# Peptides against a protein of PDB entry 3NZW, part 44

Target 1, 212 residues: chain A of PDB entry 3NZW
Amino acid sequence: TTTLAFRFQGGIIVAVDSRATAGNWVASQTVKKVIEINPFLLGTMAGGAADCQFWETWLGSQCRLHELREKERISVAAASKILSNLVYQYKGAGLSMGTMICGYTRKEGPTIYYVDSDGTRLKGDIFCVGSGQTFAYGVLDSNYKWDLSVEDALYLGKRSILAAAHRDAYSGGSVNLYHVTEDGWIYHGNHDVGELFWKVKEEEGSFNNVIG
Target 2, 222 residues: chain B of PDB entry 3NZW
Amino acid sequence: QFNPYGDNGGTILGIAGEDFAVLAGDTRNITDYSINSRYEPKVFDCGDNIVMSANGFAADGDALVKRFKNSVKWYHFDHNDKKLSINSAARNIQHLLYGKRFFPYYVHTIIAGLDEDGKGAVYSFDPVGSYEREQCRAGGAAASLIMPFLDNQVNFKNQYEPGTNGKVKKPLKYLSVEEVIKLVRDSFTSATERHIQVGDGLEILIVTKDGVRKEFYELKRD

## One batch from the design tools (peptide; made by RFdiffusion4, then SolubleMPNN)

Design b1_p12_8_s3 (from b1_p12_8, 6 letters changed)
Fold by OpenDDE base, seed 4:
Formats: sequence, structure tokens, C-alpha cells
Structure b1_p12_8_s3 (fold): chain B 212 residues (1-212), chain C 222 residues (1-222), chain A 12 residues (1-12)
Amino acid sequence: as target 1 above (212 residues)
Amino acid sequence: as target 2 above (222 residues)
Amino acid sequence: EVDPDMSNISYV
């Protein structure tokens, strides 16, 4: 898996691959590793598929309950804290989760929290999570600027996942791309890695380790 | 050391069509190298036009299916005989599976039916309840033999339009019931040839708006 | 807690 999220002047970009594995077996190429918690809040999945899917869905329910009780959307801080508290209660039980909770509230603005099953909860501007995270960081860090246009930011997110999909055997399938703004998240499509790779190679003159 | 799990072999396969879905399974039940039964059905009609199979350790599979059937029953009691939708069924099964997260059901679960728009639906589960809606899925002993075939023949992976130098993919299209049944039969006959835990019989449940139909085909009995 | 040795749990 490779997931990433970063803040920039235009909000948040979230990009993820779609491969699931069971050992050396490719279990799926079409997994949805972004859980749409609500129109303003996203969760990303890395680690155990069931652990992430189950608890982030549960988180969605908790967020909805908050909205019903408080008549206000839950903050990204609070949502991530709920998840963090939950996984901390299971510390040592064997949960495997590397998650990013990404959202936009009026109070917080664009916000990203990293939450994992080790009990770590971090607020930050840039995170790459998964087996391919270092490959994604290599591209993302080398090109990241706060002042990126939305178009450039979307491309950078997509391109970073592509790099990881290329080098990480456990990442691949497609890139799912999101842009989070004050108006909520916007889905920017599913990009098959096979097609995307050749397109990017041609347009950039990159990936010269592969002969066309 | 005591192992609480067994492996009863077998293979299951789901394929979704446009207005139908198919869930098939062989009828062989084994332990190690011994055939326990040549006809032990493992694909079940669970009501509400939902068919289910949980393949792997048969005791766990049977338990899971029974629990789901009970869930359907209680759903009717609690919600004025409302039909359980396939997506809701999938969510329910996730909870059944994940409820045993730390002592999992040792099974690959597939359900098939129609979604609320009348389109064929197949959902597959890992042992602890991760699930995905897919057009096709193989599970069980010969899943590794069948799944690549399904990728190629249902989802047309690695197929391109002739004369395009591999630049244009073969377009996705729904398969007819007849085409799906052919693929299922070819899958299981092929799997039977290469896997000792697959054989004897093939039972296919076809879900349409008119209900569940069953078909049976003989497989090799070696 | 009991995990089967050859469990096919999916990871992402």
C-alpha cells in the first residue's frame, strides 16, 4: 500500500493506490483505500484491510453521532482522537492500522492527522503511509511547495503514488485521487497505473529504467 | 500442538452479470488427502435473493452461514419483513466476521445477489471481514488457479483491441448467463485437473429477479 | 488470540 496526504494553499490532496495483498498473492487491484466518512472528512487505509475498513467505518458512525448530538460537524482533531483512543485500547492485540484522517472544518481549516495502531497520533502537513511510503516521499518531497496550484498538487499526489506503484510490489492497481476543500472533498478519479505509467513516461521523459 | 482449524478444501466462484449473479462451488469435501463427501453443498440460498458460500474450514463456514441466515430472520422480525439488500447483507457479514477478529472464521466468503437497481452483485470477504464488491471472485483451494482466468475472461485483463499495438483495451461488457455458466464450468473443470481438493460435482446458483435457480454438473471423481 | 498460520488476511 501507498497512501499520501498533504496540505497546500488550495486545501488537501489525498492519493492512494488500490492493491491488496495476502502474502505474495494479489488479493485485489481495486480496493477503496479511502473511506468517505462524511462530505468533509476522509480516512485512508494501510495495514490490515479489515482492521482499517471496520474501524474507520465505525469512526464514521461515531462522527455521525457527534453531528446528531451536537448539531455540528465533528472536528478533524476530535475524529482522529476517537480513532486513536480506540486503537490504543487495543494496543498489543494485533491490530494493524496506518491511517490518515483528513478533513476541513471552519474552525480548523484543512487538517491532517496520522493515526496508527501503535498509538501514534500526529498532526502534520505531509504524510506518506504504507510499504511504498518512502518511494512516494522521494517524489513528493522533491516537488512539494505550499503554493502549488490545485492542478499541480493533484498531479504531484498522483505522480507520487505512481512512483511507489512502480517500485513497491505491494502497491499498484490504480490511483484514487481526492481534493479536500472548505466545501468538502472532491473525487478526482481512478487512474489505472498501467495507462498512467506510459502517459507520464511520455510526457515527462521519466521512468527511463523501463524501455518502451 | 493443537490446531483448532481444519481445511476441507473446495473452491467457490462468483460472477456478476448485468441483471443476474452466479455463485458456484464444487461439492467435494476433504480432510487432508481423504474425501469425506463427494456431494456436500457449500453454496446456500439464504433468503431475500441472497446466496452465500464460506469456503475453507467447513465447520466455520457452516457456522457463519447459519449465523447469517439467523441475521436475515431477525432482520425481518425487527424491520417489518423488509428485504435485506445485498449491500446491507455484506455489511452484516463483515460484522459477523470481524466479531471474531481474534479467533477468525477460517473461510473465504462470497455472496451474490442483485443490488437495489437490479444489477448483479458479488461481494467477497477475507477471513476477518474486509469486503469488496466485484464483478468476479474465486475463493478456496483453487482460487489461485481460477482468479487469473477470471481476470482475463470476465474483466478482459491483458486483452487489447486488435491493430492498436496494445494501446486500446478491450472494452468491458456484461456477459450473458450462458457465457458465465460456460466460464464457471471451464474454471472448475480446469481446477479439478490440477487440484486434488476440487472435484466430484459443481453446483451453480443463479440469482435473478425471479429468484434463485440451481444447476448441477458432474466433475471428475478422481 | 488464535491466528491461523496460513490465513489469507488481506493487507493494504
Scores: peptide ipSAE 0.501, ipTM 0.832, DockQ to the pose 0.044; fails the geometry check
Fold by OpenDDE base, seed 3:
Structure b1_p12_8_s3 (fold): chain B 212 residues (1-212), chain C 222 residues (1-222), chain A 12 residues (1-12)
Amino acid sequence: as target 1 above (212 residues)
Amino acid sequence: as target 2 above (222 residues)
Amino acid sequence: EVDPDMSNISYV
């Protein structure tokens, strides 16, 4: 898995691959590793597919309950804390989760929290999470600027996942791309890695380790 | 050391069509190299046009299916006989599976039915409840033999339009029920030839708007 | 030996 999220002047970009594996077996190439918690809040999945899917769905329910009780959308801080507290209760039980909670509230603005099953909760501007995270960081860190245009930011997210999909055997399938703004998240499509790779290679003159 | 799990072999296969879905399974039940039964059905009609199979350790599979059937029953009690949608069924099954996260059901679960738009739907689950809607899925002993075949023949993976130099993929299209049945039969006959845990009989449950029908085909009994 | 937790569960 490779997931990433970063803040920039235009909000948040979230990009993820779609491969699931069971050992050496490619279990799926079409996994939805972004959970749409609400129109303003996204969760990303890395680690155990069931752990992430189950608890982030549960988180969505908790977030909805918060809205019903408090008559206000839950903050990204609070949402991430709920998840963090939950996984902390299961510490040592064997949960495997590397999660980013990404969202927008009027109070916080665009916000990203990293939450993992070790109990770590971090607020930050840039995170890559998963087995391919280092590959994604290599591209993302090299090209990231706060002042990126939305178009460039979307491309950078997509391109970073593509790099990871290329080098990480456990990442691949497609890139799912999101842009989070004050108005909520916008889905920017599913990009098959097979097609995307050749397109990017041709347009950039990159990936020269592969002979076409 | 006590091993709570067994492996009863077998293979299951789900394929979604446009307005139908198919869930098939062989009827062989084994332990190690011994055939326990040549006809032990493992694909079940659970009501509400939902068919289910949980393949792997049969005791766990049976338990899971029973729990789900009970869940359907209680859903009707609690919601004035409302039909359980396949997406809701999938969520319910996730909870059943994940409820045993730390002592999992050793099964690969597939359900099939129609979504709320009347389109064929197949959902597959890992042992702890991760699930995905797919057009096709093989599970069980010969899944590794069948799944790549399904990728090629259902999802048209690695197929391109002739004369395009690999630039145009074969377009996705729904398969007819007849085509699906052919693929299922070919899958299981092929798997039976190469896997000792697959054979004896093939039971296919076909879900349409008119309900669930069953077809049975003989497989090699060797 | 059957271990559903290692080789049979899906990771992302």
Scores: peptide ipSAE 0.500, ipTM 0.829, DockQ to the pose 0.042; fails the geometry check
Fold by OpenDDE base, seed 1:
Structure b1_p12_8_s3 (fold): chain B 212 residues (1-212), chain C 222 residues (1-222), chain A 12 residues (1-12)
Amino acid sequence: as target 1 above (212 residues)
Amino acid sequence: as target 2 above (222 residues)
Amino acid sequence: EVDPDMSNISYV
């Protein structure tokens, strides 16, 4: 898996691959690694597919309950804390989760929290999570700046996942791309790696290690 | 050391069509190299036009199916005989599986039916309850033999329009029930040739708006 | 822990 999220002047970009594996077996090429918790809040998945899917769905329910009780959307801080507290209760039990909780509230603005099954909870501007994270960081860090246009930021997110899909055997399938703003998240499509790779190679003149 | 799990072999396969879905399984049940039964059905009609199979360790599979059937019953009791939708069934099964997260059911689970729009639906589950809706899925002993075939023949993976130099993919289209049955039969006959845990019989459950139909075909008995 | 053949726990 490779997931990433970063803050920039235009909000948050979230980009993820879609491969699931069971050992050397490609279990799926079409996994939805972004959970749409509400129109302003996203969760990403890395690690055990069931652990992430189950508990982030559960998190969605908790967030909805908060809205019903408090008559306002839950903060990104609170949502991420709920998940963090939950996984901490299971510390040592063998959960495998690396997640980012990304969202927008009026109080917080665009916000990203990293939460993992070790109990780590971090607020930050840039995270790459998964077996391909280092590949994604290589591209992302090399091109990131706060002042990216929305178009450039979207491309950078997509391009970083593509790099990881290329080098990480456990990442691939497609890139799912999101842009989070004050008006909520916007889905920017599913980009098949097989097609995207050649497009990017042609347009950039990159990936010259591959014969086209 | 004691191993709480057995492996009863077998293979299952689900394919969703436009207005139907198919879930098929062989009827061989084995332990190690011994055939326990040449006809032990593992694909079940669970009511509400949902068919289910949990393939792997038969004791776990049977337990899971029974629990789901019971869940369907209670759903009717609690919700005035409302039909359980396939997506709700999938969520319910996730909870059944994940409820044993730390001592999992030793099974690959597939369900098939129609979604609320009348479209064919197949959901597959890992042993601990991750699930996804897909057009096709193979599970069990010969899944590694069949799944690539389904990728190619259902989803047309690695197929391109002739004369396009690989630039135009073969377009996706729904398969007819006849085409799906043909693929299922070819899948299982092929798997039977190369896997000792697959054979004897093939039972296919076809879900349409009119209900569940069952077909049976002989497989090699060697 | 034993995982079923080709039905192992999925990771992302």
Scores: peptide ipSAE 0.486, ipTM 0.822, DockQ to the pose 0.046; fails the geometry check
Fold by OpenDDE base, seed 5:
Structure b1_p12_8_s3 (fold): chain B 212 residues (1-212), chain C 222 residues (1-222), chain A 12 residues (1-12)
Amino acid sequence: as target 1 above (212 residues)
Amino acid sequence: as target 2 above (222 residues)
Amino acid sequence: EVDPDMSNISYV
C-alpha cells in the first residue's frame, strides 16, 4: 500500500493506490483505501484491510453520533482522537493500522492526522503511509510547495503514488485522488497505473529505467 | 500442537451480471486426501434473494451461514419484514466475521444478489471481514487457478481492440446469463483437472428478480 | 494448500 495526504494553499490532496495482497498473492487491484466518513472527512487505509475497514467504518458511526448529539460536525482532531483511543485500547492485540484522518472544519481549516495501531497520533502537513511510503516521499518532498496550484497539487499526489506503484511490489492497481476544500472533498477519479505510467513517461520523459 | 482448524477443500465462484448474479460451488467435501462426500452443497439460499457460501473449514462455514440466516430472521422481526438489502447483508457479515477477529472463521466468504437498483452484485470477504463489491471472485482451493481466468474473461484484462497498438482496451460489458454459466462451467471443469480438492459436482445458484434458481452439473469424480 | 486468500488475511 501507498497512501499520502498533504496540505497546501488550496486545501488537502489525498491520493492512494488500490492493491491488496495476501503474501505474494494479489488479492485485489480495486480496493477503496479511502473511506468517505462524511462530506468533509476522509480516512485512509494501510495495514490489515479488515482492521482498517472495520474501525474506520465504526469511526464514521461515531462521527455521525457526534453530529446528532452536538448538532455540529465533529472536528478532525476529535475524530482522529476517537480512533486513536480505540486502537490504543487494543494495543498488543495485533491490530495493524496506518491511517490518515483528513478533513475540513470551519474551526480547524484543512487538517491531517496520522493514526496507527501503535497508538501514535500526529498532526502534520505531509504524510505518506504504507510499504511504498518512502518512494512516494521521494517524489513528494522533492516537488512539494505550499503555493502549489490545485492542478499541480493534484498531479503531484497522483505522480507520487505512481512512483510508489512502480517501485513497491505491494502497491499498484490504480490511483484514487481526492481534493479536500472548505466545501468538502471532491473525488478526482480513478487512474489505472498501467495507463497512467506510460502517459506520464511520455509527457515527462521520466521513468527512463523502463524501455518502451 | 493442536490445530483447531480443518480444511474441507472445495472452490466457489461468484459473477455479477447486469440484472442477475451467480454463485457457484463444487460439492466435494474432503479431509486431507479423503473424500468425505461427493455431494455436500456449500452454496445456500439465505432468503431475501441473497445467496451465500463460506468456503474452507466446513464447520466454520456452516456456523457462519447459520448465524447469517438467523440474522436475516431477526432482521425481519425487528423491521416489519423489511427485505435485507445485499449491501446491508455484506455489512452484517463483516460484523459476524470481525466479531471473531482473534479466532477467525477459517473461510473465504462470497455472497451474491441484486442491489437496490436491480443490478447484479457480488461481495467477497477475507477471513476477518474485509469486504469488497466486485464483478467476480473465486474463492477456496482453486481460486488461484480460476481468478486469473475471470480477470481475463469477465473483466477483459489484457484484452485490447485490434489495430489500436494496445491503446484501446476491450470495452467492459455485462455478460449474459448463458455466457456466465459457460464461464462457470469452464472454470470448474478446468479446476477439477488440476486440483484434487475440486470435483464431483457443480451447483450454481442464479439470482434474478424472480428469485433463486439452481442448476447442477456433474464434474469428474476422480 | 489453502488458497492465498484464506492462508493470509488481506493487507493494503
Scores: peptide ipSAE 0.494, ipTM 0.819, DockQ to the pose 0.043; fails the geometry check

Design b1_p12_8_s4 (from b1_p12_8, 7 letters changed)
Fold by OpenDDE base, seed 5:
Structure b1_p12_8_s4 (fold): chain B 212 residues (1-212), chain C 222 residues (1-222), chain A 12 residues (1-12)
Amino acid sequence: as target 1 above (212 residues)
Amino acid sequence: as target 2 above (222 residues)
Amino acid sequence: EVDPDMSNISLY
């Protein structure tokens, strides 16, 4: 898996691959590794598929309950804390989760929290999470600027996942791309890596380690 | 050292059509190299137009299916005989599986039915409850033999329009019931040839708006 | 022995 999220002047970009594996077996190429908790809040999934799906769905329920009780959307900080507290209670039990909670509230603005099964909870501007994270960071860190246009930011997110899909055997399938703004998240499509790779190679003159 | 798990072999396969879905399974049940039964059905009509199979360790599979059937029963009691939707069934099964996260059911689970729009639906689960809706899925002993075939013949992977230099993929389209049945039969006959845990009989459950239909075909008995 | 290990469950 490779997931990433970063803040920039235009909000948040979230990009993820879609491969699931079981050992050397490619279990799926079409997995949805982003959960849409509400129109303003996203969760990403890396690690154990069931652990992520189950607990992030549970998180969604907790967020909805918050909204019903408080008559206001939950903050990104609070949502991420609920998940962090939960996984910390299971520390040592063998959960495997690397998650990002990304969203926008009027109180916080665009916000990203990293939460993992070790109990780590971090607020930050840039995170890459998964077996391909280092490959994604290589591209993302080299090109990231706060002042990126929305178009450039979307491309950078997509391009970073593509790099990871190329080098990480456990990442691939497609890139699912999101843009989060004050008006909520916008889905920017599913981009098949098989097609995207050749397009990017041609347009950039990149990936010269591959002849084609 | 005590091993709480067994492996009873077999293979299952789900394919969704436009307005139907199929879930198929062989009827062989084995332990190690011994055939326990040549006809032990493992695909079940669970009511509400939902068919289910949990393939692997049969004791776990049977337990899971019984629990789900019971869930359907209680759903009717609690919700004025409301039909359980396939997506809700999938969520329920996730909870059944994940409830044993630290002592899992040793099974690969597939359900099939129609979604709320009347479209064919197949959901597949790992042993601990991760799930996805897919157009097709093979599970069990010969899944690795069948799934690549389904990728090619259901989802048309690696197929391109002639004369396009590989730039235009073969368009996705739904398969007819007849086409799906052919693929299922070819899948299981092929799997039977190459895997000792697959054979004897093939039972196919077809779900349409009119209900569940069953078909049976003989497989090799060697 | 047959055990459900990391190779038998899906990983993202």
Scores: peptide ipSAE 0.415, ipTM 0.816, DockQ to the pose 0.040; fails the geometry check
Fold by OpenDDE base, seed 3:
Structure b1_p12_8_s4 (fold): chain B 212 residues (1-212), chain C 222 residues (1-222), chain A 12 residues (1-12)
Amino acid sequence: as target 1 above (212 residues)
Amino acid sequence: as target 2 above (222 residues)
Amino acid sequence: EVDPDMSNISLY
C-alpha cells in the first residue's frame, strides 16, 4: 500500500493506490483505501485491511454520532483522537493500521492527522503511509511547494503514488485521487496504473529504467 | 500442541452478471489426503435472495453461515420483515468475522445476490472481515488457479481489440447466465484436473429476481 | 488469541 496526503494553498490532496495483498498473492487491484466519513472528512487505509475497514467505518459512526449529539461536525482533531484512543486500547493485540484522517472544519481549516496502531498521532502537512511510502516521499518531497496550483497538486499526488506503484511490489492497481477544500472533498477519479505509467513516461520522459 | 484449525479443501467461485449472480462450489470435503465426503454442499441459500459460502475450515464455515442465517432471521424480527440488502449483508458478515478478529474463522467467504438496483453483486471477505464488491472471485484451494482465469475471461484483463496494437482494451461487458455457467464449469473442471482437493461435484446457485436456482454437475471423482 | 496467518489475510 501507498497512501499520501498533503496540505497546500488549495487545501488537501489525498492519493492512494488500490492493491491488496495476502503474502505474495495479489488479493485485489481495485480496493478502496479511502473511506469517505462525511463530505468534509476522509480516512486513508494502510496495514491490515480488515482492521482499517472495520475501525475506520466505526470511526465514521462515531463521527456521525458526534454530529447528532453536538449539532456540529466533528473536528479533525477529535475524529483522529477517537481513532487513536481506540487503537491505543488495543495496543499489543496485533492491530495493524496506518491511517490519515484528513478534513476541513471551519475551526481548523484543512487538517491532516496521522494515526497508527502503535498509538502515534501526529498533525502535519505531509504524510506518506504504507509499504511504498518512501517511494512516494521521494517524488512528493522533491516537488512539493505550498503554492502549488490545484492542478499541479493533484498531479503531484497522483505522480507520487505512481512512483510507489512502480517500485513497491505491494502497491499498484490504480490511483484514487481526492481534493479536500472548504466545500468538502472532491473525488478526482480512478487512474489505472497500467495506463497512467505509460502516459506519464511519455509526457515526462521519465521512468527510463523501463524500455517499454 | 492443539491446532484449532483444519483445512477441508474445496473451491468456491462467484460471478456477478447484469441482473443475476452465481455462487458455485465443489462438493468435495477432505482432510489431508482423505476424502471425507464426495457430496457436502458448501454453498447455501440464506434467504432474502442471498447465497453464501465460507470455504476453508468447514467447521468455521458452517458456524459462520449459521450465524449469518440467524442474523437474517433477527433482521426480519427487528425491522418488520424488511429484506436484507446484499450490501447490508456484507457489512453484517464483516462484523461476524471481525468479532473473531483474535481467533478468526479460517475461511474465505463469498456472498452473491442482487443489489438494490437489481444488478448482480458478489462480495468477498478475508478471514477477518475485510470485504469488497467485485464482479468475480474465486476462493479456496484452487483459487490461485481460477482467479487469473476469471481476470481474463470475466474482466477481460490483458485482452485488446485486434488491430489496435494493444492500445484499445477489450471493452467490459456483462456476461449472460449461459456464458457464466460455461466459465464456472470450465473453471471447476480445470481445477479438478490440477488440484486434489477439488472434485466430485459442482453445485451452482444462480440468483435472479425470481429467486435462487440450483444446478448440479458431476466432476471427476478421482 | 490466535493470530491469523498474514498470508491468508488481506493487507493494504
Scores: peptide ipSAE 0.412, ipTM 0.823, DockQ to the pose 0.047; fails the geometry check
Fold by OpenDDE base, seed 1:
Structure b1_p12_8_s4 (fold): chain B 212 residues (1-212), chain C 222 residues (1-222), chain A 12 residues (1-12)
Amino acid sequence: as target 1 above (212 residues)
Amino acid sequence: as target 2 above (222 residues)
Amino acid sequence: EVDPDMSNISLY
């Protein structure tokens, strides 16, 4: 898996691959590794598929309950804390989760929290999470600027996942891309790696290690 | 060292069509190299036009199916005989599986039915309850033999329009029930040839708006 | 030995 999220002048970009594996077996190429908790809040999934899927769905329920009780959307800080507290209760039990909680509230603005099954909870501007994270960082860090245009930021997110899909055997399938603003998240499509790779290679003149 | 799990082999296969879904399984039940039964059905009609199979360790599979059937029953009691939708069934099964997260059911679970729009639906589960809706899925002993075939023949992976130099993919289309049944039969026939845990019989459950139909075909008995 | 915990579970 490779997931990433970063803050920039235009909000938040979230990009993820769609491959699931079981050992050497490609279990799926079409997994949705982003949960849409509410129109302003996203969760990403890396690690144990069931652990992530189950508990982030549970998190969604908790966030909805908060909204019903408090008559306002939950903060990104609080949402991420709920998840962090939950996984911490299971510390040592063998959960495997690497998650990012990304969203926008009026109070916080665009916000990203990293939460993992070790109990780590971090607020930050840039995170790559998964077996391909280092590949994604290589591209992302090399091109990241706060002042990126929305178009460039979207491309950078997509391009970083593509790099990881290329080098990480456990990442691939497609890129799912999101842009989060004050008006909520916007889904920017599913981009099949098989097609995207050749497009990017042609347009950039990149990936010259692969014969065209 | 004691191993709480067995492996009863077998293979299952689900394919969703436009207005139907199919879930098929062989009827061989095996332990190690010994055939326990040549006809032990592992694909079940669970009511509400949902068919289910949990393939792997048969004891776990049977337990899971029984629990789900019971869940359907109680759903009717609690909700005035409301039909359980396939997506709700999938969520319920996730909870059943994940409820044993730390001592999992050793099974690959597939359910098939129609979604609320009348479209064919197949959901597959890992042993601990991750699930995905897909157009096709193979599970069990010969899944590794069949799934690539399904990728090619259902989802038309690696197929391109002739004369396009690989630039135009073969377009996706729904398969007819007849085409699906042919693929299922070919899949199991071929798997039987190459895997000792697959054979004897093939039972296919076809879900349509009119209900569940069952077909049976002989497989090699070697 | 059959190990459903690590060999057969899906990972993201």
Scores: peptide ipSAE 0.409, ipTM 0.809, DockQ to the pose 0.042; fails the geometry check
Fold by OpenDDE base, seed 2:
Structure b1_p12_8_s4 (fold): chain B 212 residues (1-212), chain C 222 residues (1-222), chain A 12 residues (1-12)
Amino acid sequence: as target 1 above (212 residues)
Amino acid sequence: as target 2 above (222 residues)
Amino acid sequence: EVDPDMSNISLY
């Protein structure tokens, strides 16, 4: 898996691959590793598929309950804290989760929290999470700047996942791309890695380690 | 050392059509190199137009199916005989599986039915309850032999329009029930040839708006 | 507790 999220002048970009594996077996090429908790809040999934699906779905329920009880959307800080507290209760039980909680509230603005099954909770501007994270960082860190246009930021997110899909055997399938703004998240499509690779190679003159 | 799990072999396969879904399984049950039964059905009609199979360790599979059937019953009691939707069934099964996260059911689970729009639906589960809706899925002993075939023949992977120099993919389209049945039969006959844990018989459950139909075909018995 | 074999469960 490779997931990433970063803040920039235009909000948040979230990009993820869509491969699931069981050992050497490619279990699926089409999994959704982003949960849409509400129109302003996303969760990403890396690690154990069931652990992530189950507990992030549970988190969604908790966020909805908060909204019903408090008559306002939950903050990104509070949502991420709920998940962090939950996984901490299971510390040592063998959960495997690497998650990012990304969203916008009027109070916080665009916000990203990293939460993992070790109980780590980090606020930050840039995170890559998963087995391909270092490959994604290689591209992302090389090209990131706060002043990216929305178009360039979207491309950078997509391109970083593509790099990870190319080098990480456990990442691939497609890129799911999101842009989060004050108006909520916008889905920017599913981009098949097979097609995307050749397109990018041609347009950039990159990936010259592969002969077309 | 004691191992609480067994492996009873077998293979299952689900394919979703436009307005139908199919869930098929062989009827062989084995332990090690011994055939326990040549006809032990493992695909079940669970009511509400939902068919289910949990393939792997048969004791766990039977327990899971029984629990799900009971869940359907209680759903009716609690919600004035409301029909359980396939997506809700999938979520329920996730909870059944994940409820044993630390002592899992050793099974690959597939359910099939129609979604709320009347479209064919197949959901597949790992042993601890991750799930995905897909057009097709093979599970069990010969899944690795069948799934690549389904990728090619159901999802038309690696197929391109002739004369396009590989630039135009073969378009996706739904298969007819007859075509799906052919693919299922070819899958299981092929799997039987190459896997000792698959054979004897093939039972296919077809879900349409009119209900569940069953078909049976002989497989090699060697 | 019996930890599942990582080869038998799906990973992201």
Scores: peptide ipSAE 0.420, ipTM 0.821, DockQ to the pose 0.047; fails the geometry check

